# Designs tried in a protein design run: peptides against a protein of PDB entry 5Z08. Part 298

Target 1, 168 residues: chain A of PDB entry 5Z08
Amino acid sequence: RQKDEWAKKTSSLMKQLDWFIGEHLGAMLAAEELGGPVVGELMEIDPDDLSAGFNAHGKLKKATSQPDLDRRQRRIDDIWGPQDEQGQAHKRKRGADEALAASAEMRDLIEQLMNKLVEAGGDNSATYVEIPRESAAARFLVRSKVAMFHPNDARRLRLVDFGRDLDD
Target 2, 222 residues: chain B of PDB entry 5Z08
Amino acid sequence: GLPRLIDAIEEASKIPAKRRQTPIKPTIEKLTTHLYTHGASPDSLLRLADLLTLRNHLDQASLAAITRNLYPSSTVSDEVVLRFIGALGHGQLKPTLALQALFLRWLVMVYHLLENPGVLGQVYGVLFDLLDTAAIRPQLCHLLALVTRRKHVRPFRIQAILTLSRQTGGDPNLTGLLRVFKNYYPEIIVGDATKGRASAFKHPDPQWRQHLDEIQQRRSEA

## One batch from the design tools (peptide; made by RFdiffusion4, then SolubleMPNN)

Design b2_p27_4_s4 (from b2_p27_4, 14 letters changed)
Fold by OpenDDE base, seed 4:
Structure b2_p27_4_s4 (fold): chain B 168 residues (1-168), chain C 222 residues (1-222), chain A 27 residues (1-27)
Amino acid sequence: as target 1 above (168 residues)
Amino acid sequence: as target 2 above (222 residues)
Amino acid sequence: SSLEDLLRQMIEEIQQLIAKLKKEEEE
């Protein structure tokens, strides 16, 4: 009975986490990857806001024409094409695609981190996931104090074990 | 005094109206007049909460009249709060939704007099799960707006409000509650749900507030 | 950030529940 309640609650929380990643976090992660603000510094990043692009300072470009096309800016402008109706639709679609990709990366990373923690059976050395790069997702997990990099290898990330702290 | 009036009403509440030897209405009027003039002590509040929340033979007009005059003379205990919370929801043994709305309105109006405001935070889930009940939603959202803390703002609750907001065509009270959630997590993407009109959650009865303040001032002078 | 705190809290709650489930399976 209690086990079933905990299992149901776990499943519910996992679904909530997946929803939160997809509906809220993914767009902000995508914004950070696109050279936008660090996740949590910009309030209310809609996938549509990703279409506006970010300046070199990670601020949403208001439609003002300022020319300093930093390389990241060119990529955003190249990504988003001319601001015609078709361009806006392509912009929105691409922003949505980047948000989806960032969401998928975060979900996959969390899943890998959780699986490794379970598989390690208490061996901290076996809890590390190899990450191909320092992504916005990885950085966010570290800032959240949910994950930690290996002290000698920034390509290895482990989940913080919050389950053990209950027995001390 | 107030205790004797409550005694008489408690006894009358056990008997169907058609079988009462004496009309209860004059006693209800005396009670409501007393409550309006002096308020209710903590002990009297508990007894009145039981009278209002437990199934009895009192008519809805009498119950509503008592609730509208339920001025605390001092503080409101956790026990009193829990009686009203326990009376919420659907069921044959529950008070009518109209009366539940009055209870929620009362809790909003006396929130600043709660001995432990945290008690409402402990039952936050119970309150939140009733948001689908349209008849009590306005007052429920107002109460939740007062009670909500960061710990209550969870992804599932955000999702639930957003879903319910869409289903209701953007109920202003839900939009108001979403704005409260957004105050704790400004990064919450609320989309079109918050672009609509939101309730400001103003005090539901300024005259009632003024009269409560007068009753409370008498306590501080005594 | 508030989102960092929220994510942490969710993951912590999940891990605690998983730990409880494991403990009950080992008993």
Scores: peptide ipSAE 0.418, ipTM 0.708, DockQ to the pose 0.263
Fold by OpenDDE base, seed 3:
Structure b2_p27_4_s4 (fold): chain B 168 residues (1-168), chain C 222 residues (1-222), chain A 27 residues (1-27)
Amino acid sequence: as target 1 above (168 residues)
Amino acid sequence: as target 2 above (222 residues)
Amino acid sequence: SSLEDLLRQMIEEIQQLIAKLKKEEEE
């Protein structure tokens, strides 16, 4: 009975986490990856705002014609195409695609981290996941104090074990 | 005194109106006059909460009149609060939705007199799950706006309000509740749902508040 | 940030529930 309640609650929380990643966090992670603000610094990043790109200060660029946009910004502008209706639709689509990609990366990373923690059986050395890059997802998990980098290898990330503190 | 008036109403509540030997209306008027003048003690509040929340033979006008005059002379106990919370929702044994809206309005107006404001936080889920009930939603959102703490702001509740806001065409009370959630998590993207008009959750009855303050002051002087 | 706190709380609650489930399976 108690086990079934805990299992149901776990499933519910996992669904909530998945929703939170997809509907809120993914767009902000995508913004950070695109050179936007760090997740949580900008209060409202509409996925539509992702399409506008970010200035060197991480602020949403209004569509001002300033020519000397840094190479990343040109890539964003090149990615996002002309400001015509088709260009805006392509921008929105790409912003949505980047948000989806960031959401998928975060989900996959959390899943790998959780699986490694379970598989390690208490061996902290076996809990590390190899990450191909320092992503916005990885940085967010570390800032959240949910994950930690290996002290000697920034390509190795582990989940913080919050379950052990219940036995002491 | 007030206890004798409650006794008479309790006995009359057991009997269908057509079978009563005497009309109860004069006794209800005496009760409401007494409540308006002196308020209700904690013990009297509990007895009146049972009369208001339990199925009996009292008419809706009498129940509404008692609720509108339910001035606490002191604090409001957890037990009284839980009686009113237990009376919420759909069911044949529950009070009418109109009366439930009056109970929620009452809880909003006496929130500062609760012995333990945390009791409403413990039943937060029960209150939140009733947001789909349109008839009580305005008062329910106001109560939730008072009760909400960081621990209550969860992703599934954000989603539920957003979904319900879309389904209702952007109910201002739901938008107001979302703004309360944003106070705890400013970074939560609530999309177009917050661009709408939000309720300010102003006090529902300033005259009732003033009269309550007068009743409460008389107690502090005694 | 508040979002960082929210994520942490969710992950913590999930891990605590998983740990409880594992203990009951080992008993």
Scores: peptide ipSAE 0.405, ipTM 0.649, DockQ to the pose 0.268; fails the geometry check
Fold by OpenDDE base, seed 1:
Structure b2_p27_4_s4 (fold): chain B 168 residues (1-168), chain C 222 residues (1-222), chain A 27 residues (1-27)
Amino acid sequence: as target 1 above (168 residues)
Amino acid sequence: as target 2 above (222 residues)
Amino acid sequence: SSLEDLLRQMIEEIQQLIAKLKKEEEE
C-alpha cells in the first residue's frame, strides 16, 4: 500500500515536472539559447515573444528595420518576415518550435542524468552524462544546484543525489 | 451568561424542532445579542463551532445568525479552525454549502486573530481540493490568497487552477488566486487566464471588522 | 531564481521518493 502510494506520487511528480518543463521552462530556455535573458531574469516570456528575438542586450527587439544586424539577428529578423498575417504566423510557429526543442532537450537531459544516477549504484564516476554542448538546459540545472559539472571536464554533467544525502 | 445560553441551545439542538417544548428562537436572539455585545471566549467559540459544524436539529437561519455574530473576544484556537475546515465539502453529514461559505468568510475575517495561522497551511491541500465547488469558491479563493506561501505553489496546483479557470470561463476569484501564485513565482506563464478580471480579495465586511476591533479593544482594557 | 528553486524541489522530492521505494524493495 505505502509502496503503491509512493509510486503513484512519483509518477505524478514526473508528470508535473514534464508539464513544468513544457509549459514554463521551455520558452525561457529557448529565449536564453536565442540570445535572450538568462532563465529567470525575464518574467513571463511568452512563446510569441520568442519570435520577436532579442537584441544584443537580451531585450525583446521591437520590429525596427535596422539592416546591419549580425547573422543570428538576421535569422531572428527572417523570423520577423513582413508584418503580414503570414509573417506573424511563421513567427509564432518558430517561437513555438524553439520552445519545444528546448523543452525536449531539458527533458532528455534530466532523464539521462536520472538514469545514470540509478545505474551507477553509488559510483560517482559512473554518474556523469556527456553533454554535446553547454546548453541553456545544462546551465539551468547547474544554477538550480540539481546538477554539477565534472571538476576537470565541463562536458560531463552529473545529477546531485538528494536521495543519499538524507541518509547521511 | 454566555455558557448558560450555549447549554440551552446545545440541549435544544439534540431535539427536532417539532418536539421542543419551548421555541429556541428567543434563546438564539439572546445568544446573538450577547455575541454582538461581548464576543465569544475561546471556550465559547469551540462550543459554538461544534454547534455550527456538527449535524444537529438547529435550523439554517439560526446557524447563519450565530455565524454572522461569531465575534471572537480573544484569539481563535487551532481546534476551532479545524472544526470549520472539517465541515467543508460535500456530504450528508456536512453543513450546507451556504453555511460553509459563511464559515470561510468568517475565517477570512478572523484570520489575524488565529493563534497559529500555520494551521491553515497544514490543511492547504484540503482547502485547495474544494476549488471546484462553485458555491464556496469566492470565499475559498480569498482564504487561500491569505494562506498561500511559496511552499504551497506547486506545478500541479498551478496547472489545476489554470485548468479550472478555463473550465469556469475565467472565474475572477481563480484569476485572483493565480495572481497570488504569480507573486511567489513571477515567471509563471498564465497566458490568457490572467487577462481577465481578477478579484482584489477586499475585506468581506468592513462594518463587521470595525465591530470586531471594538470587541478586541475592550479585552485589552480589562 | 524562483524557478531554479522550484525545479530543485521537484527533483529532490522525486529522488527521495525513489530512494524510499528502493529501500522498501530491499527489505
Scores: peptide ipSAE 0.406, ipTM 0.661, DockQ to the pose 0.264
Fold by OpenDDE base, seed 5:
Structure b2_p27_4_s4 (fold): chain B 168 residues (1-168), chain C 222 residues (1-222), chain A 27 residues (1-27)
Amino acid sequence: as target 1 above (168 residues)
Amino acid sequence: as target 2 above (222 residues)
Amino acid sequence: SSLEDLLRQMIEEIQQLIAKLKKEEEE
């Protein structure tokens, strides 16, 4: 009985996490990857405000069309910039695709981190996941104090074990 | 006094209206007049909460009249609050949704007189799960707007409000509640759900508030 | 950030539940 309740609660929380990543976090992670603000620095990412794009410092550009937009800035403007109705539909789709990609990366990274923690059986050295790059997802997990880099290898990330604190 | 009026109404509430020897209406009028003039003590509030929330033979007009005059003379106990919360929702033994809306409105208006405002935070889930009930939603959203703390703002609840907002065509009360959630987590992407008109959750009855303040002041002078 | 705290709370709660489930399987 208790086991079934905990299993159901776990499943429910995982679905909530998945939803939160997909509906909220993915778009912000995508913005960070594209050279936008760090996740959580922009309190009001109105999609309409994102339409102005980000400057080289990750700040919202005012509508002054400076031509030499860095490739990242063009991508942000392509995702979020005001275009004609057809262009807006394509931009919204591209923005949605980048948000989906960022969401998928975050989900996969969390899954790998959780799986490695389970497989390690208490060996902290075996809990590290090799990451191909320092992504916005990886940085967010570290800032959240959910994950930690290996002290000598920034390509290795481990999940913080919150489960052990119940036995001490 | 008020206890004797409550005794008479409690006894009458056990008997179907057609079998009562005396009409209850004059006693209800005396009760409501007394409540309007003096308010209800904590003990009287508990007894009245039972009369209002438990299934009995009192008519809806009488129950509504008592609720509209349910001025606390002092504080409101956790037990009184829990009686009203326990009366919410669907069921054959529950009060009518119209009466439940009056209870929620009452809780909003007396929120500052609760002995422990945290009690509503403990039953937050029960309140939140009733948001689909359209008849009580306006008052429920207002109460939730007062009760909501950071610990209550969870992803599943954000999702539930967003879903319900879409299903209702952007109920301004849900938009108002979502704005309260966004105050705790400004980074929440609410999309177009907050672009609509939001309820300001103003005091439901300024005259009732003024009269409550007059009753409460008389207690501090006694 | 508030989002970072929210994510941490969710992951922490999931891990705690998983740990409880594992303990019940070992008993």
Scores: peptide ipSAE 0.414, ipTM 0.653, DockQ to the pose 0.256

Design b2_p27_6_s1 (from b2_p27_6, 12 letters changed)
Fold by OpenDDE base, seed 2:
Formats: sequence, structure tokens, C-alpha cells
Structure b2_p27_6_s1 (fold): chain B 168 residues (1-168), chain C 222 residues (1-222), chain A 27 residues (1-27)
Amino acid sequence: as target 1 above (168 residues)
Amino acid sequence: as target 2 above (222 residues)
Amino acid sequence: EEEWARKLRELEGIYERVVLPYELENL
């Protein structure tokens, strides 16, 4: 009975988290990777807004071609191609693809972090996941106080043990 | 620098305005300009928290101006948080309720910069017991919405919010807080009196947030 | 049993820090 309740709650929370990642967080993380606002500044980013690109300050570019293309923005514009109808469709598709990629990265990272914490059996040294890069997903989890970097190695990330905060 | 400005204001705060040889307003303006441009270090933030929370001879307009420009350049320590929490409530030695509302708003806006967010959870009861104070209730509910965890959602607190909601005619901020409680316990019956619009607890100042982020980014580059 | 309880606590903590802030702003 108690195990079944825990399983149901776990499943419910996982579904809600997966939904939130797919519907909201993925687009926001994609925006951050593309030099947009840091996740938490904007509550919702439309994939169509991703296609417009961001200025050096992380603000949405208005569709007007003003040339203050910072280096990251050139890579974005090179990525998003010419502004014709086909280019707009390609931009929208690419914005959606980046949001999907960011969603998948976040889901995978959370899963790895949780699995390592469970496998470690209380050994904090064994709870670290090696990350290939400092992604928007990793930074977001650290900012949200969900994860922490290893003090001497920014390639190692661990989940915060929320269970300890209940016993203190 | 900022420490010298704080020194001058601390000395002036000991003297009644009518007995000061020089107006303090120009020094306050220099301080607020400096804070807006560079933010406050942890040490400066603690000193400013003492100036804001301890009884002194500074005028309310000056205290409000400092609070509105109190951008942390780094993290916010538990000690700073506890200074502001200790300044809440009724009493002759306490800051005005208007200033307390600004402190609560500030805590909401800097919540993500706390060294230990758990410190607010430890003082949850102190915050919760102030919900009857109408002047600070909007900001207090917002802060509690951020701080609330399952361990805080107790039957007596649920009943207290429901009772206070009925007494206030369904304050949207209380309804918003009760919705947070309901996320932990879906079985909580939000009676007809709470069918009112819940507060969304939106960020109280998007421009202040943007400016804080700019100050925080400069630290990561240094 | 302890593993499931731990996993649930972690998921609750993640939800509270990741999802709940956005739910509050969309209320």
C-alpha cells in the first residue's frame, strides 16, 4: 500500500516534470543556449520568438535587420538562414528542434543525476555525473539549487540531497 | 568608495535631523547611485541591513531609497536575511510597516541569491504569524509562496489561512498561498470564499530584476 | 523502499525548485 502510493506520486511528479520540460523549459533553455535571456527572466518563449534571434543583452531582436550582430548572433543568423518564407519555415523548424534537443538534454541530465544519487548509497563522492559541457540545462539546475558543481571540477555535477534538509 | 559613504551615513544616523550640521540627502544620493551602479558586497549589505532595520534618526524617504537600490553584487548571507526578518512585526523599535513591506519585496526579489534558502524555512513560523498584518500581507504571501515546503503545510496553518481568508473577504494573496498549500495536499477544500482570483505572485519589479542580473553578470566576469 | 522514498523526495525537491516558481507566476 505505502509503496503503491509512493509509486503513484513518483509517476505523477515525473509526468508533470516531463510535461513542463517539453512545453516550457525546453524553449527557454534553447533560448539561453542561443544567447537569449537566462532561464527565469522570461516565463514563456515561443519557438517563433527563438527564430527572431537575440541581441547581446538577451533581448528579442525585432525583425528589422539591424547589424549589431555580436559573434554569437552571427552564428545564430548563419544557423537560421535568409528571411524568405522558406527561411521563416526553416527558422521555426530549427527553433522547435533546438527546444526538443534542450528538453531531451534536461530530461537525460535529471535522470542521470537521480540515478547516481540512488546508486551512491550515501557516498557523496559517488554522486557526481560527468557532463560533457556546461550546458544551459546544467547551469539552470545549479541556479535553481537543484544541483551543485564539484568544487574543483566544473565537469562534475551532483544532485542536492533534499532528504538531509528534513532531518536537520 | 561604498564603505566611506556607509560610515558617513552611520554617523549621521546617530544625530537627529534638526541637529545635523550638514544635510545627509546628498550622501544618500551618492550611496544609492553607487548601489545602482555596482551593487553591495556582503559586508556592505550587512552594514546597510543594520542601518535599515535598527532604530536611528534617518528619515523614511532615505531608508526607502536605500532599500529600492539594495542590489547585492554577490550572495545574501543568513545574517542579512535574519536582520530583515527580525525587523518585521509591530513595536515601537520596529521599522514602519511600509518599510517592512519593502524589505519583504526585496527578499522576494533576491531569493535566488540567498546563500542558504533554508534559513527562511527555519523562520517560517515567524513569517506565517504576521499574515494578519494587512499592510505587509501581499509581500509576505509572495515570500511564503517561495519558501513553503511540505513540512510547513500543517493542518493548523491551513485552518489559519482559511479563517483569515474568510475574515478578509477572500484576499487574493491568501488564496494564492492556499493554492501553494494545495499542491502538497490536493484534498484541501478551498471553500466558496476562496473561489476568488488567486494572486499570481509575479515578479514585483521586472526592471529591478533586469538590473540585478546585469550587476550579477559583472561579478561572474571578474 | 528507502530508494523509492529518496527518489520521491528528490523529485519533490526538483518540482518545487523548477516547476513551482513558474506555476506561481501563471496563477
Scores: peptide ipSAE 0.397, ipTM 0.495, DockQ to the pose 0.255; fails the geometry check
Fold by OpenDDE base, seed 4:
Structure b2_p27_6_s1 (fold): chain B 168 residues (1-168), chain C 222 residues (1-222), chain A 27 residues (1-27)
Amino acid sequence: as target 1 above (168 residues)
Amino acid sequence: as target 2 above (222 residues)
Amino acid sequence: EEEWARKLRELEGIYERVVLPYELENL
């Protein structure tokens, strides 16, 4: 009974998290990876706004530190850039592909972090996941206080043990 | 008396309707009449809770009739509450969702008579996890609105309501529950999906309440 | 049992920190 309830709750939360990652977070993370605004500092970037970040050649313009300037420049480029329907379609497709990739990366990272925490059996040293890069996903999890870097190795990320913090 | 009526119904509940020597309906009617007139003692409530929540051969109409007349003459024990809570959700051995909705409605209507209202707070998670069950959601939200304290308003539950509110197109009951949450955490943004009409969680049955009050007054005068 | 409970607690914690802030701002 209790195990089944836990399994159901776990599945429900995982589905909700997966939905959130796919519908919202993936696009925001993709924007950050592509030089867009840092997730949590700016209001939700509509996936449609990600498409605006690409120049006429389908290259993401490096978001300068001033989101307003980039938005204005994007508007200028959208106004004055060749409105090739093909160029807009390619921009939208690339934004969607990057959002999907970021979503997949975040899902995989969360899964790895959770699996390592469970497998470690309370050994904190065994809870670290090796990350190939400091991705937007990894940074987001750290900013969100979901994960922590190893104090001596920024390539090692662990999930915060929320279970211990509730019993203390 | 009420105990003898319960005895007869308990025995009948063990036997399939087709194999009963006597129709149970007249006994159910006597029981419901007695409950309406006198209410149920704590002991009788427990026995009736078992009849209502455990899988037996009683028909749904009889179970619903008992539930609609389940006036406590005194307090409602934790054990009685837990029987009804344990009966909630999906499962082959659980009562129908329609009956579960009646149980939740009953818990709302007798909430002020609970010996320990905190018992519902202890099972808050169990209740909250059932919000996805549309058939019981209205009454469940109402019960949760009564039970919710600051300790229950956790970020994951806020989000769960929000997510479910979106998925349901802004169920007024979820919006109502979210407003209760917002009382504890004003920073909870209730977006356009929640700008909809929130349920006011009015008493489900004012006539039932009045009749309950009459039964309860007789206890205070005795 | 303990593993499932731990996994659930972690998912709850992740949800609270990842999903909830966003939902609270957009609601």
Scores: peptide ipSAE 0.390, ipTM 0.470, DockQ to the pose 0.232; fails the geometry check
Fold by OpenDDE base, seed 5:
Structure b2_p27_6_s1 (fold): chain B 168 residues (1-168), chain C 222 residues (1-222), chain A 27 residues (1-27)
Amino acid sequence: as target 1 above (168 residues)
Amino acid sequence: as target 2 above (222 residues)
Amino acid sequence: EEEWARKLRELEGIYERVVLPYELENL
């Protein structure tokens, strides 16, 4: 009985998480990988601020002087403007593919992290997943306080154990 | 007016989206615009609370949009409060946990407009027993922080929060609630589990507060 | 039983930190 209730709750939460990753988080992570805003740092980006673009540090560039607005607007128009129907279709497809890839990476990473935590049986040293790179997904989980890097090895990531009794 | 918009939405809520003759979205947009501009009267609030809390065929985005624009033009009755409290928790007939979190946030933001703030104290046990539900815990702790009085701070509830705090790795909202409890009973030892950062329970939406104040001021001048 | 309880606690923690903030803003 209790096991079935836990299984149902687990399944429900996993479905909601999977939906969120697929519908929202994947696109945001893909944008971060492409040099867009860092997920979770910029809560309210005014649509007008999005048009200003980001510097190398992901900070909004203040709209400086008039002439560069036309070039950025042209680049935005070249990015978003009527490129040939084929070019727009290719960009939309590429953006969708990147969002799908980021979603898959996040799902896989969460699954690996959860599996390692369970397999470790309470041994914190055995809870680390080796990551091939510091991805937007990995950084997001750390910023969200869901995961932690190994203190001496940024290629090792573990879940924060939310259920650990402090007396152990 | 607002009553006619509510009538149209109530009728549409009885019909599955695929069977509606007309899209409901334009009517929802008119409703939310009206609510943003004028707020909701006590009678309208009750009707909207029923639309938000009772199982119907309205989509989650529409329900959320109504909740985000649910500015009271006057006071909030006990009946309205109890509709939202009754909608909390797990069940097939209950709103989603995400929508429940919005209801709790709304109750926090309109707490000062309740006709009888004591009504929340009467249902304190119901609210407290939902603390194990992670999806609503942040807003629930904030509401409990406002509602808690000495009579609610019982030994079994202190122990329950301490236990849950350990089980959650020191949820800052639970630590914040324990700090509120400690104001009534200073002898409460917030153990090492609660050495974490406590939530300050700041107002959830300052812009929403400002807009609410503008709506409330227009009524006092009329 | 303990394993499932642990998985559930982790998922609840993930949901609260990852999903819930955005749901509260976008809902």
Scores: peptide ipSAE 0.397, ipTM 0.469, DockQ to the pose 0.310; fails the geometry check
Fold by OpenDDE base, seed 1:
Parts: sequence; structure tokens; C-alpha cells
Structure b2_p27_6_s1 (fold): chain B 168 residues (1-168), chain C 222 residues (1-222), chain A 27 residues (1-27)
Amino acid sequence: as target 1 above (168 residues)
Amino acid sequence: as target 2 above (222 residues)
Amino acid sequence: EEEWARKLRELEGIYERVVLPYELENL
């Protein structure tokens, strides 16, 4: 009975988190990776807004081609070709694809962090996940105080143990 | 009038959104407009508190909109307060933590209108035990800062806040609450964990306060 | 039991820090 309640609560929270990642956080993280604002400075970014790209200051580009396109934005514009209807459709598709990729990265990272915490059995040294890069997802989790980098190695990330902090 | 709007929303709240014959949004908008213009009587507040705190089929946006417009036209009864306090904490039957934070914020903003402010002092332990819930901690600390009296400042609660402050890396709201405790017991050593910034517990919404004052003034003139 | 309780506490903590701030701002 108690296990079933915990399982139900866990499932409910996982679904809510997954929904939030997919519907909101993925687009915001994709924006950050594309040189947009840091997550927390913008409340919500639509994948369609990602298609507009960002300036060097992380602000949404207005449709007017300001020349100071960063290299990533130039590459985006080069891939999308001329601003015809097909180019806009391609831009929207890419924004959606980047949001999906960021969502997947965040989901995978959370899953790895949780699995390592459980597997470590209380050994804090064994709770670290090796990350291939300091992604927007990793930085977001650290800023949110969900995860911590290893003090000497920014490639190692661990989940904050919220359970122990209550018992100490 | 307001009672008829509440009746319609109560009936709609029993039915899943997908099974409603009529959209509820226009009725919610009429309710919130009425509340903004006239406020809620004690009887209406109780009914609205039940709608906000009991599990029903109303969407979160509607519940939040009602809460944001929940201006008392008169006083707030103990019964209304206890509905909101009873809705706090974790559980499948409890409102979302986001909505609970709005309830606590509301209690802070209407604290001066409570018929019996002592009612919150009676449930002080219940409120205090929720300080570990990060989502509601800012508003909870603010409410506790208003409610705290010398009788509530006990050694075990001092230690609990100090411990939680260390665990949270010195949450400014906890530091603010410890400062309130120190007003009653100056000998409380705010350890290194509390050398940080303390919250000043300013009014959450000055515009809401001003509008509430306008609604309350109309009552005094009637 | 302890593992499930721990997992739940972690998920609650993640939810409170990741999801809830945005819910509060959108409400």
C-alpha cells in the first residue's frame, strides 16, 4: 500500500517534470545553447521564437537582419537559406528540433543523476556523473541548486541529496 | 450577484472540463470582475475558500485567478483561515504547492483583516513544520514573522531554523524569521549560516494592498 | 522502501526547484 502510494507519487512527479521539460524548459535551454538568454531571465520561449534567432546579447532578433550575427546564427541562417516561406518553415522546424534535443538532453541528464545517486548507496564520491560538456542543461541544474559540480572537475556533476539534508 | 456566480462555479467544479456543456471561463471572468469591484463577503469567502482548497475539476489558472482577486469586503473569519491552513503541505488531496504559496501570500496580505489573529498562533506548529518545503518557504516565513510571539520562540524551534538555515545555505527568509525570534530573545546567536542577507518581509503587492484599502473604505462608508 | 522514499524526495526537490518557480511566475 505505502509502496504503491510512493510509486504513484513518483510517477506523477516524473510526468509533470517530463511535461515541463518538453513544453517549456527544452525551448529555453535550446535558446541558451543558441546564444539566447540564460534560463531564468526569460519565463517562456516558444520554439517559434527560437527560429528568429538571438543577437550577441541573447535578445530575440527582430525580423530586421542586424549585421552582428554570431557564428552560430550565421550558420543557422546559412542552413535556412533565403527568407521565403520554405525558409521560415525550415526555421520553425529547426527551432523545434533544437528544443527536442535540449529536452532529451535534460531528461537523460536527470535520469543519470538520479540513477547514480541511488547506485552510490550513500557514497558521495560515487554519485558523480561524467558530462561530455558543460551544457545549458547542466548549468541550469546547478543554478537551480539541483546539482553540483565536483569542486575540482567541472566534467563531474552530482545530484544534491535532498533526503540527507533533511536528516542532518 | 456573487452567490449565483459561486453556485455556477461550484456546480461546474464537480464536472471534468471535457464533460462540461458550457465553458466555465466566462463565469470565472465574471466572478473575478465582481470580486475586484466589490470584494467578497464573509459568507462568499468561505464558499470560495472551499472551492480553492478542496479537490475539484477547476483548472489551476482559474483557481489562481480567483485567489488573486480574493479581496475581502469585510473581515476574514477563523473558518476561512483554517480552510487555507488545512490545504497546506504535501498530499494527493492538497492543492498544488504553487497554489499554496498564493494562499500564504493572501493570508499575509489580509492578516490585518482577520477577525481573530490569534487563530494563526494556535496553528503555529503546523505552519512551522512546513518550513522544509522550499516552494512555500518565502511566504510561510513572512506569515510566521507576523504571527510569531514570545510563546512560539522555543529552543527546539530556534535550533530547527538554525539547522534548516545551514542546510539551505542561509535562506534569507529563514534568516529573516530568526531575526524576528531574536527580537524576543536577544541572546540568540545567529551563527555563521545567518550572517547573510535577511528578508525584510515587505508587502508582497502594493497595488493589491491599495485596491483592498479602497474596497474596505467603501464598507466603512456604508 | 528507503530507495523509493529517497527517489521521491529527490523528485520533490527537483520539482520544487525546476518546475515550481515557473508555475509561480505564470500564475
Scores: peptide ipSAE 0.400, ipTM 0.472, DockQ to the pose 0.307; fails the geometry check

